# Peptides against a protein of PDB entry 2FGR: the designs that were tried, part 66

Target 1, 331 residues: chain A of PDB entry 2FGR
Amino acid sequence: SSVTLFGIVDTNVAYVNKDAAGDSRYGLGTSGASTSRLGLRGTEDLGGGLKAGFWLEGEIFGDDGNASGFNFKRRSTVSLSGNFGEVRLGRDLVPTSQKLTSYDLFSATGIGPFMGFRNWAAGQGADDNGIRANNLISYYTPNFGGFNAGFGYAFDEKQTIGTADSVGRYIGGYVAYDNGPLSASLGLAQQKTAVGGLATDRDEITLGASYNFGVAKLSGLLQQTKFKRDIGGDIKTNSYMLGASAPVGGVGEVKLQYALYDQKAIDSKAHQITLGYVHNLSKRTALYGNLAFLKNKDASTLGLQAKGVYAGGVQAGESQTGVQVGIRHAF

## One batch from the design tools (peptide; aimed at target 1 V3 R41)

Design b2_p26_3_s3 (made by RFdiffusion4, then SolubleMPNN; from b2_p26_3, 15 letters changed)
Fold by OpenDDE base, seed 5:
Structure b2_p26_3_s3 (fold): chain B 331 residues (1-331), chain A 26 residues (1-26)
Amino acid sequence: as target 1 above (331 residues)
Amino acid sequence: MTTTDPAEVRAKFAELTAKALELYNS
């Protein structure tokens, strides 16, 4: 058996020009290009093409030394894999997010990522952003001539919030075609949650596609998230993303991404534009810079996710500018 | 690693940025 220690330390200086009070925030932030993490993983060959695996991964907050503690909430799985694919048991990315966030050119981190995977409705479930789940069983197929799929189910374990039962139950999956320069996927998921103590279904449909032209990559996402409430009507958000990335010289990468969040329940849109640059100093170390603009219209209060500095909302209809400049080191 | 002419990349990104800004200002 092999055990591998791995991680990323990504720390930045971050600035946002506006918080909820209209004031600027700045300081040392984390996870601007990649989520800072510490992990352990290993595999055991069981023979006959069967392997056992474990994966334990937690987030690192370099700005405060994990003042709130360390855990393995990023992933804590045991798995079996072989010609049949992979079965995972434990907290992990749900299959839908694992696949569909791969089209986010900002890797679902920092101030530039697609923010569609979000708790749009003040859901009271622990993972109402649709990214991860506790008590998860996942299955991933092999790639069959480009076609692949993933499925997951998370047990609610009779968790209740208010009058809502089955809180935390997830069912979802994706189908995908990954062949050469092309990737395309459809994901569907439902989570049981609560809003205001009332049973709510978080339904999600996501389409993603990317194409690598060699000189540049294009990527896109189309998503609908609907919190179906028994009382008070549905909270629906349509999210759209289009991004491009290109290598610059032999050591750099530039990224541009636009996203639109059409928040139907408040009849308000938010527009996000992010420009990013990564400069590789080595295979393990990079410098990076991100510049993001977020324009909220009408009642929208979205904020850029400058983790460790400010990740809250802004006043309704306000725009926010964010900057991150940092170092990413992988080990 | 595929290398792209920085000037060409900049030109394309300028175009895309302009389009993004149009959408942003819509």
Scores: peptide ipSAE 0.128, ipTM 0.721, DockQ to the pose 0.012
OpenDDE base, seeds 1, 2, 3, 4: peptide ipSAE 0.018, 0.093, 0.077, 0.097; ipTM 0.405, 0.689, 0.681, 0.698; seed 3 fails the geometry check

Design b2_p26_3_s4 (made by RFdiffusion4, then SolubleMPNN; from b2_p26_3, 15 letters changed)
Fold by OpenDDE base, seed 3:
Structure b2_p26_3_s4 (fold): chain B 331 residues (1-331), chain A 26 residues (1-26)
Amino acid sequence: as target 1 above (331 residues)
Amino acid sequence: MTTTDPELVAKKFKELTALALKLYYS
């Protein structure tokens, strides 16, 4: 058996021109190009093509040295794998987010990512962004001529919030085709939660696709999230993303991504445009810069996620500009 | 970019990609 220690330390200087009060924020932030992490993983060959595995991963906050502590909330799984695929037990990315976030050219982190995987309704569940779940069982198929799938179920363990029962229950999965330069996926999920102490279903449908032309990559996402409330009507958001990336000089990558968030419950849209550049100093170390523009319309209050500096909203109808410049090191 | 038309967005991304490629190979 082998145990591998791994991680990423990603720290940046970040700026946003507006917070909730209309003031600028700036400072040292984390996780601008990749989420900073510390992890342990290993595998054991059990013979006959069967393997056991474990994975423990927690987020690192390099700006404050993890002042709030360290945990394995990113992933804490034990697994069995073989010709049948992989079964995982424990907290992890839910299958839908694991697959569909792969089309985000900004790796679901920093100020540039697709923000569709979000708590759009002030859901009171811990994972109402649809990204991870506690008490999760997941299964991932092998790749069969490009076709693959994943599905998961998370137990609610009779968790209640207000009058809502079954909080934290997840069911979801995806089907995909991954062959050479082409990737395409469809994901469906439902999570039980609460809004205002009342039972709410978070339904999600996501379509993703990408094509790698070698000289450039195109990627896209279409998503609908719907918080179905027993009282007060549904909170629906349609999210769209289109992105392109290209290698630069053999050592760099430029990225451009656009996203639209159509927030139906408040009849308000937000537009996000992000330009990113990564410069590889080595296989493990990179410099990066991100420039993001977020335009809120009408009642929209979305903010860029400058983790460690400011990740809150802005005033209704306000626009926000964000900058991150940082270092990523992997070990 | 203020357009909600996916086709127009796709066109602009293609144009930008082409420009980036031209700059890279110049």
Scores: peptide ipSAE 0.021, ipTM 0.431, DockQ to the pose 0.010
OpenDDE base, seeds 1, 2, 4, 5: peptide ipSAE 0.032, 0.011, 0.018, 0.009; ipTM 0.583, 0.405, 0.385, 0.408; seed 1 fails the geometry check

Design b2_p26_4 (made by RFdiffusion4)
Pose (drawn by RFdiffusion4):
Structure b2_p26_4 (pose): chain A 331 residues (1-331), chain P 26 residues (1-26)
Amino acid sequence: as target 1 above (331 residues)
Amino acid sequence: AAVDAYHTLKALGEALAAALGAPFNS
């Protein structure tokens, strides 16, 4: 049995060459290499291989001292685990995002990550990016011979927005194979939401795979996200990502990731290339840099996610360049 | 806000660890 107080402070200077008005922005931001966080967790041995766990974790914003207030919105769970796997109750990453974001070499943070888990259709639900859910129950199997799976159901509790009376419902899961160097997963999910006050399903299918050769790792993601309005119409986006990472000189790591976002509703594509470097001063402390280029075509207005500096959109068809340089410290 | 939360969580984690006879790690 044990109890652990932990966290990460990841703060950076960041710059983007354009915002929605075309002006550059620079400043002090956060979470470029890993999401800054504070948390408390524990595991209690109940005997016979059965364990009880808890986990409370919230995001830290070092640039403004969590000016909007601290919370445990990253994870707030209690659980039982054993030879049967693990059951968790509480807000957390849904199983599809927990497993599939592991294929993103930029840890789903900073200006370099895969942007597929986003609210493509301006859905009105609290978590229309498909990442986390309130009122979540999840089951995770053990890994037997490499095979493993996860399932989750989040209750809507009759949250109503317009014609949608089940906003926030999540049903989803994944199957996967993980043997150390090789990992592959298929995730499928549906969420209930509303768009402009009209009931809408958010359907998501995601495939991810990676192989770690030791001298380098190759990783990729494919995703279709479809917001299907009950009365008709849909906003569909296909997202693709391929990336590679390699250790450099003991202590160092280089990462490169290419992504494409095909936004069918506006018949427009965006392409992104990101180069990253991590220099470890210790196991707990790293300096890092990220350089990204995002090219929007046609009506696309996607922007790089320089958290704490600028994470909005850009003018239609514009290219945007961004940089983050910072320090990550885990404790 | 996170600093205050840190000291509250630290106190809670030490009390819980003591009650359970388990190590507290920070």

Design b2_p26_4_s1 (made by RFdiffusion4, then SolubleMPNN; from b2_p26_4, 13 letters changed)
Fold by OpenDDE base, seed 4:
Structure b2_p26_4_s1 (fold): chain B 331 residues (1-331), chain A 26 residues (1-26)
Amino acid sequence: as target 1 above (331 residues)
Amino acid sequence: SAAEVEARLRELGRELAAALGAPFHA
């Protein structure tokens, strides 16, 4: 048996020029380049190519020292793995988010990430962003000549909200091709939730692809999220992302990413563009800077996610500029 | 169903084409 302690402390100075009142916010924020975390993991070789594993991971908030406490909500799994792949039991990234967020050049954190994995409909479920689930069983295949897949099911455990009686049920999966410079994936998911106390299905379809040209990497995402409601009609969002990254001087990386969020229920678009730079001081320590612009149109109220400083919305049709400058340290 | 996935992918493709073809109204 092995046990490994691991983590990341990522803390930044952040600024956004507008909050919900139109005022600027600034201060010390967290998780600008990678989500800050503390974890324990280990494996046991059971012989015959079979392994047992565990993984316990929680988020770290370096700005306040985890004043709200510590938990293993990032991941709390036990697993079996072998030539058949891996089976996981416990809270984790759902298979769709685990695979499809890998195309986000901003690592699904800070002010630059693809924001498509979101609760677009004021869903009342705890994980209505489609990122994680409680009570999850997941299966991941090996890679067969580039082809791989993942599947998951989460039990609702009779969780009720209003008249909804199966909140938190998830079913989903992806198919992928990962070979050399090319990665491509298709993900499908359905999650049961509630909106306004009424049963709602959150349907998600996501396409992702990336190609590494050596001198630069291109990455893209196409996503539709649909909250299907019996009353009030569907809440549909189409999200698009295109990004590029390139190594700089052997110790740096520059990233540029554009996203469009077409919010059909309010007939409103938001445009996000982010420039990022990471400077590796070592294998474990980096400095970083992010500059993001978010342009809301019409009724759109999206805000940049400057965690620890301001992660709320803005006034309808307002534009927001965000900056993060920070240190990431891995251990 | 596979047909529903295909229909959703075709819808996404049409909506992407429309979103990319719509001038970025400044």
Scores: peptide ipSAE 0.035, ipTM 0.664, DockQ to the pose 0.010
OpenDDE base, seeds 1, 2, 3, 5: peptide ipSAE 0.007, 0.000, 0.009, 0.026; ipTM 0.343, 0.347, 0.464, 0.637; seed 5 fails the geometry check

Design b2_p26_4_s2 (made by RFdiffusion4, then SolubleMPNN; from b2_p26_4, 12 letters changed)
Fold by OpenDDE base, seed 5:
Structure b2_p26_4_s2 (fold): chain B 331 residues (1-331), chain A 26 residues (1-26)
Amino acid sequence: as target 1 above (331 residues)
Amino acid sequence: SAEEVRRELEALGRALAEALGAPFLA
């Protein structure tokens, strides 16, 4: 039996040129290159190739010292693993997000990530971004000849919001092919939620692929989210991402990523482009810089996620520029 | 049950395929 303490402290100076009022915001932010975290994990060999595991992980906010508290909402699982794969019980990334966010070259963090995994419809569920779930059972297959899969189900536990039943129920999974330089995946998920107190299904389909050419990596995502409402029509968003990364001088990495969010319910698009650089001072410590530009069209109000500084929207049709410069330390 | 989960996932897959205009994937 072993217990490992682990974590990341990632803190940055961040700037965005516009908030919801059109004013600039700047200050000390968190989680620009990686989400800051503190965790404990361990495994027990049960013999016969069977292992028990636990994982407890919470987010750290270095800018305020976790003034709002600390919890294990990133992951709180117990697991069994072996030749059959892994079964997890507890709050975790849902299988679809766990796999499909891996194609995001910005690691679903900071001002540069793919923002498709989002609550597009003012859903009232706790996890309507499709990233994590409470009361989750997950199963992950081994990799066999490149093929792998993951499945998950989260219990709603009779949670209601307004007239909506089964809030928080998740069902989803992915199939993938991971072999050498190639990765490709298809994910499908449904989450029960509420919008305006009415039952709503959040349906999600995501395709992801990446290829590592050695000199550079290309990655892409195609996603459709649909909040199916009984009244008012569906809220559909098609999200697209294409990114490239390359090593620089053996100690650095440059990243460029573009995303398009086609918000069908408001007939409005948003374009995001991000340039990032990471400089490794050691295996554990890096400096980084991100420059992001978000162009909203028409009724779109999306904002860059400068966590700890400003993560809200902007005025309709406004563009936002964001910068993060920070230190990431892993332990 | 696992079978119920499978059925629901298949139904979701069909619904999503239809929603994407690709009913042949359902």
Scores: peptide ipSAE 0.012, ipTM 0.407, DockQ to the pose 0.013
OpenDDE base, seeds 1, 2, 3, 4: peptide ipSAE 0.000, 0.008, 0.006, 0.008; ipTM 0.259, 0.373, 0.396, 0.419; seed 2 fails the geometry check

Design b2_p26_4_s3 (made by RFdiffusion4, then SolubleMPNN; from b2_p26_4, 11 letters changed)
Fold by OpenDDE base, seed 1:
Structure b2_p26_4_s3 (fold): chain B 331 residues (1-331), chain A 26 residues (1-26)
Amino acid sequence: as target 1 above (331 residues)
Amino acid sequence: DAEAVLEELRALGEARAAALGAPFHA
């Protein structure tokens, strides 16, 4: 058996030029290039190609030293794996987010990531961003000539909010082709939640693809999220992303990513453009900088996610510029 | 290989389960 302690401490100086009042915010933020984390993982060989595994992972907030506490809400799984693939029990990334966020060149964190995996409808469920689930069973296939898939189901355990039942129930999965420089995936998910105390289905479809040309990588996402409310119209968002990355001088990486969020319920769009650079001082330590511009149109109030500094919205139709400069260290 | 280092760093940054990077030994 092996047990590994692992983690990332990623801390930055961050700035955004506008908050909800139109004022600038700046300070020490976290998780600008990678989510800061502390984890334990291990495996046991059970013989015959069967392995048991565990994974416990929580977020670290280097700016306040986890003043609100520590938990394993990032992942808390036990698993069996073998020639059949892997079965996981416990809180984790849902299969759809686990696969489809892999096309985000900003690693689903900081001011640059694809923000499509969101609670677009003031859903009252804790995981209405479609990223993780409690009470999750997941299955991941082996890779068969490039083809692979993942499936998940999360139990609601009769959780209710207002008149909504089955809150927190998730069903979803993806199919993918991962072969050499090419990756492509299609994900489908439904999550039960509540909006305004009323039952709501969060339906999600996501297409992702990437191609590594050696000199550069291209990546893209197409997503539709729809909150189908029992009472009231659907809250639909179409999200698009296109990104490119390239190695620089053997020790660096430059990234450029564009995203469009077409928020149908408010007939409003937001445009995000992010430039990022990572400079590897070693395999474990990097300096990084991110520059993001978020342009809201009409009634859109989206804000950049400068974790630890400001992650709220802005005034309707306002633009926000954000900067992060930081250190990432892995152990 | 700079690319391999960058992919490893991405894999660390991404909350990817080890299953996506573990070579399924055939």
Scores: peptide ipSAE 0.008, ipTM 0.415, DockQ to the pose 0.037
OpenDDE base, seeds 2, 3, 4, 5: peptide ipSAE 0.000, 0.011, 0.016, 0.017; ipTM 0.316, 0.424, 0.428, 0.482; seeds 3, 4, 5 fail the geometry check

Design b2_p26_4_s4 (made by RFdiffusion4, then SolubleMPNN; from b2_p26_4, 12 letters changed)
Fold by OpenDDE base, seed 5:
Structure b2_p26_4_s4 (fold): chain B 331 residues (1-331), chain A 26 residues (1-26)
Amino acid sequence: as target 1 above (331 residues)
Amino acid sequence: SAEAVLEELRALGRALAEALGAPFLA
């Protein structure tokens, strides 16, 4: 049996030029390049190629010292692994999120990430962004000549909201091809939730692909999220992302990413463009800077996610500029 | 239950068919 303590502390100075009132916000924020975390993990060799594992991971908020407490909501799993792959029990990234967010060059963190994995419909479930689930069973295959897959099911445990039953039930998975410089994946998921106290299915389809040219990497995502309400029209969002990254001088990385969010229910688009730079001072310590611009059209009110400073929306049709400059340290 | 999982798989299959029929359209 082995136990490893690990973590990341990522803290930044952040600025956004507009909040919901049109005022600027600035201060000390968290998780600009990587999500700050504290974790414990371990493995036991059971013989014959079978291993047991555990993983406990929670978010750290360096700006306030976790004033709201600490939990293991990032991951709390026990697993068995071997030649058959890996089975996990417990709260985790759902398989679709785990795989498809890997194409986000900003690692689903800070002001620059792809924001498609979102609660687009004021869903009342705890995880209506499609990122994680409670009561999750997951299975991940080995890689077979590039082909791999993951599947998951989360129990609803008869959770109800209003007239909606089965809230929190998740079923989903992905198929992928990962070989050398190429990665491509298709993910499908359905989650039961509620909107306005009424049963709603959150359906998600995501395509991702990337290619590493050595001198640069290209990455893309295509996603449709549809909240199918029992009563009322569907709330559909088509999200698109295209990004490029390149190593700089052996110690740095530059990233440029564009995303478009076509919010069909309000006939409104939002455009996001982010420039990021990471400078590695060591293998464990980096400086970083992000510059993001979010342009809302018409009724769109999306805001950049400057965690610890401001992560709310803006006025309809307003643009927002965000900056983060910070330190990331891994241990 | 296994039956519930099977029903959800069928539902997901229907959702996939719908999505593939007109992906990323209005």
Scores: peptide ipSAE 0.020, ipTM 0.508, DockQ to the pose 0.013
OpenDDE base, seeds 1, 2, 3, 4: peptide ipSAE 0.007, 0.008, 0.012, 0.008; ipTM 0.387, 0.397, 0.430, 0.432

Design b2_p26_5 (made by RFdiffusion4)
Pose (drawn by RFdiffusion4):
Structure b2_p26_5 (pose): chain A 331 residues (1-331), chain P 26 residues (1-26)
Amino acid sequence: as target 1 above (331 residues)
Amino acid sequence: SNLARAVAVFAAASAVAAALKAAMNA
């Protein structure tokens, strides 16, 4: 049995060459290499291989001292685990995002990550980016011979927005194979939401795979996200990502990731290339840099996510360049 | 004995989490 207080402070200077008005922005931001966080977790051995766990974790914003207030919105779970796997109750990453975001070489944070888990249709639910859910129960199997799976159900509790009376419901899961160097997963999920006050399903299918050669790792993601309005109409987005990472000179790591976002509702594509470097001063402390280029075509207005500096959109069809340089410290 | 200890740890963890949240928002 044990109890652990832990966290990460990841703060950076960041710059984007344009915002929604076309002006550059620079400043002190956060979470460029890993999401800054503070948390408390524990595991209690109940005997016979059965364990009880808890986990409370919230995001830290070092640039403003969590000015909007600290919370445990990253994860707030209690669990039982054993030879049967693990059952968790509470807000957390849903199984589809927990497993599939592991294929993103930029840890789903900073200006370089895969953007597929986002609210493409301006859905009105609390978590229309498909990442986390309130009122979540999840089951995770053991890994037997490489095969493993996860399932989750989040209650809507009759949350009502317009014609949608089940906003926030999540049903989803994944199947996967993980043997160390090779990993592959297929995730499928549906959330209930509303768009402009009209009931809408958020359907998501995601495939991810990676192989770690040791001298380098190759990783990729494919995703279709479809917001399907009950009365008709849909906003569909296909997202693609291929990336590679390699250790450099013991202590160092280089990462490169290319992504494409095909936004069918506006018949427009956006392309992104991101180069990253991590220099480890210790196992707990790293300096890092990220450089990203995002090219929007036609009506696309996607922007790089320089958290704490600028994470909004840009003018239609504009290209945007961004940089982050910072320090990550885990404790 | 293990269950009693676990209940006590969970109660203390709850108090610690509340204290941390209050300190962060002070």

Design b2_p26_5_s1 (made by RFdiffusion4, then SolubleMPNN; from b2_p26_5, 12 letters changed)
Fold by OpenDDE base, seed 1:
Order: structure tokens, then sequence, then C-alpha cells
Structure b2_p26_5_s1 (fold): chain B 331 residues (1-331), chain A 26 residues (1-26)
């Protein structure tokens, strides 16, 4: 049996040139290159190729010392694993997000990530961004000659919001091929939620692929998120991402990522371009810088997620520039 | 094209990073 204490403290100085009032924001932010976290994990060999595991992980906010509290909302699982794969019980990344966010070259955090995994419709469920779920059972297959899959189901436990009575129910999964330099995945998910107190299905389809050419890596995502309301039109967003990364001098990495968010319900697009550099001072410590440009068109109000500084929207049709410079330390 | 511009930008970023690293190690 083993128990490991682990974590990441990632803190930055961040700036955005525009908030909802058109004013700049700047200060100390968190999680610019990786989400800051504190966790405990361990495994027990049960013999015969069977292992038990646990994983408890919460987000750390270094700027305020977790003033709003600490929890294990990132992951709180117990698991069994073996030749059959892994079964997990507890709050976790849903299988679709776990796999498909892996194609995000900005690690699903900071001002540069793919923002497709989002609550596009003012959904009233706690996890309407499609990233995690409570009451989750997940299963992950082994890798069979490159082929692998993950499946998940989250119980709603009769959670109600307004007239919606299955809020929080998730069903989803992915199939993937991971072999050498190539990764490709298809994810499908449905989550029950509420919008305006009415039952709504959050349907998600995501395609991802990456290829490591050695000299550079290319990565892409195609996603459709659709909030299907019982009453009212669908709220549909098509999100696209293309990114490239390359090693620099054996100690650095440069990244460029473009994303397009086509918000059909408001007939408005947003364009995101992010430039990033990570400089590894060691295996555990890195310096990083991110520069992001977000261009909203028409009625789009998206904002860059400078966690700890400003993560709100901007005025419709406004552009936003963000900068993060920080330190990431893993332990 | 936008793709060509992105590729060029990426290349320039990589070169700049390499130069900065070289300068820092000199």
Amino acid sequence: as target 1 above (331 residues)
Amino acid sequence: SALARAAETFARMRELAAELLAAANA
C-alpha cells in the first residue's frame, strides 16, 4: 500500500484590459499553466492483479489561501483496477472531459484553454460546463493496441430545479485511439439540467485529435454543445480549436492555440488566440507566460478566465487581451 | 491565409524563445 501527498501551486501576475465595465483588471491570479491543487492518492495491491485506489483532490487558491474553503471537488474517488481496466466511484472528471480536454494544449486552465466545455445556456446545474459530475460511476478500459474507451454515469438522486426532476444525471463516454504519436477520440455526453426552471438536456459531441511530429505537436478539437430545452429553442454552440506546441532548447515549450466559438442562439462568434511559453527550471518548477486575445463579435460577451483576477464577461462585441506570468511548482 | 500567419507566428515565437534561452545561458 502507498499513500502519496501531491499538489501543484501555480500563481501568476495577471492582467486583462477589459472587464464588464470596460476597465482593466490586474493582480495575483492562480492556475495559469496548471490548476493549483492539493491531493492525496494511494493504491493497495489486493493480489491477483487487482488493486484498490483512492484519490482526493481539491483546488488551491494561492492568492487568498483558500478563503472560500477547501474541498475535494476536483476528485474524490475510490477505485478498483486490474486487467479489466478501472472502475471509479465518486466525483471526478466525467469521461468525456477527461479524455477530450487532453487535446487542449493549455491544460484546460488559465487564459489560453479551449473554453468549449462551458455552461453556454445559463444552465442551473452545478456542473453544466460538462467537466465533472457528482455521484459518478466511471469505467475506463485498458488500452488494446491503441484502442481505449471510457464510460460514465452520474445519478441525479432526484435533484430538482423548478420543474426539472433529473438535474445532474450524466451519461457519456468516449472511444479513442492512442498509439505512438497519434491520438484521436470521439466523445458523447448528455447531462440533465434546468434552464429557467425547465428541464433541459445538455448534449455534447466532441472530436479530438493530436499528432506529435517530434519537432512540433498539432492538436485539434471539434465540439458541439446543445442545450435542448423542453420549451424554447435549442442553445447550440459549435466550438473549434487548433493548436501547436514545440519544444525549445530541451527546457522550454512554446504554444499557440486558436479557438472559435460559434454561438448559434445569439448568432455570434468569438475568436480566441493564445500564445504561451513554459520554461522548466526543473522537473517540478516552471516559469510561464500566456498572452491571449479574445475577439467577441456581435452579441458575444465571452471573457478570458484569469482566475483570481477577473473571469467575467465583457460587453457585447468587445475584445479582451489577457496576460499571465507566473510560477508553477509541483510536489 | 490565417493558417499561414499562425504558422509564421508560431515559428517566430519558437525562434525568439530559442534566442532568449541562448542569451540567458551565455
Scores: peptide ipSAE 0.156, ipTM 0.775, DockQ to the pose 0.012
OpenDDE base, seeds 2, 3, 4, 5: peptide ipSAE 0.007, 0.131, 0.031, 0.146; ipTM 0.401, 0.764, 0.588, 0.770

Design b2_p26_5_s2 (made by RFdiffusion4, then SolubleMPNN; from b2_p26_5, 16 letters changed)
Fold by OpenDDE base, seed 1:
Structure b2_p26_5_s2 (fold): chain B 331 residues (1-331), chain A 26 residues (1-26)
Amino acid sequence: as target 1 above (331 residues)
Amino acid sequence: SLLERAAQTFAEMQELAKQLLEEANA
């Protein structure tokens, strides 16, 4: 049996040149390279190849010392694992996001990540970004010659919003091939939610792939999200991402990532390009810098996620530039 | 159907994976 305390404190100085009013914002932000977190995890060997596990993890906001509180909303699972794979009970990344966000070279945080896993339709569910779910049961297979899969179901527990029932229900999964330098995955998910108090299904399909050439890694994502509404038509977004990373001088990593968000309901596109650099001072401590440019077209109002400084939208059709320079420390 | 598209996409990915592995081993 073991219990491990672990965490990351990632804090940065961040700047964005435009907020919703067209003004610049700057200050101390968090989670620019990795999400800051505090966690506890452990395992118990039950014999016969069976293990019990637990995982409790919450986000840390170093800029204000978690003034709004601390919780284990990132993950709060108990599990059984063995030759059959792993079963998890509790709030966690849903299987689709757990696998498909792994292709994001910016670790699904800061101003540079793929932003496709998003609430595109003002969904009223707590997790309408498709990233995590309450009341989740997940199963992950072992890796069989590269092939692996994950499946999940989250109970709605008869949660209602307006006239919508079954809010918070999730069903989804992925299939993947992970072998050596190659990774490829397909994920499908549906969540029940509400928009404007009316029942809405959030359907998601995501394709991801990466290949590590040693000298560089290429990664890509293709995603469609569709909020299916009975009235008002579907809100569909097609998101695309292509990224490359390369080690630098044995102590650093450079990353370049482009994403396109084709927001069909408003017939508007947004383009995101991010350059990132991580400099490892040690195994646990790194300096990093991110430079991101987000170009909104037409009615698009997307904003870069400079957590702790400004994560809101911009005026329709406006572009935004963001910078983060920070320290990441893992323990 | 979505399932059919998923199956087709997965099959294409498997084929791509196979090709990439063959190229990497060559």
Scores: peptide ipSAE 0.007, ipTM 0.350, DockQ to the pose 0.013
OpenDDE base, seeds 2, 3, 4, 5: peptide ipSAE 0.006, 0.007, 0.007, 0.016; ipTM 0.424, 0.338, 0.429, 0.428; seed 5 fails the geometry check

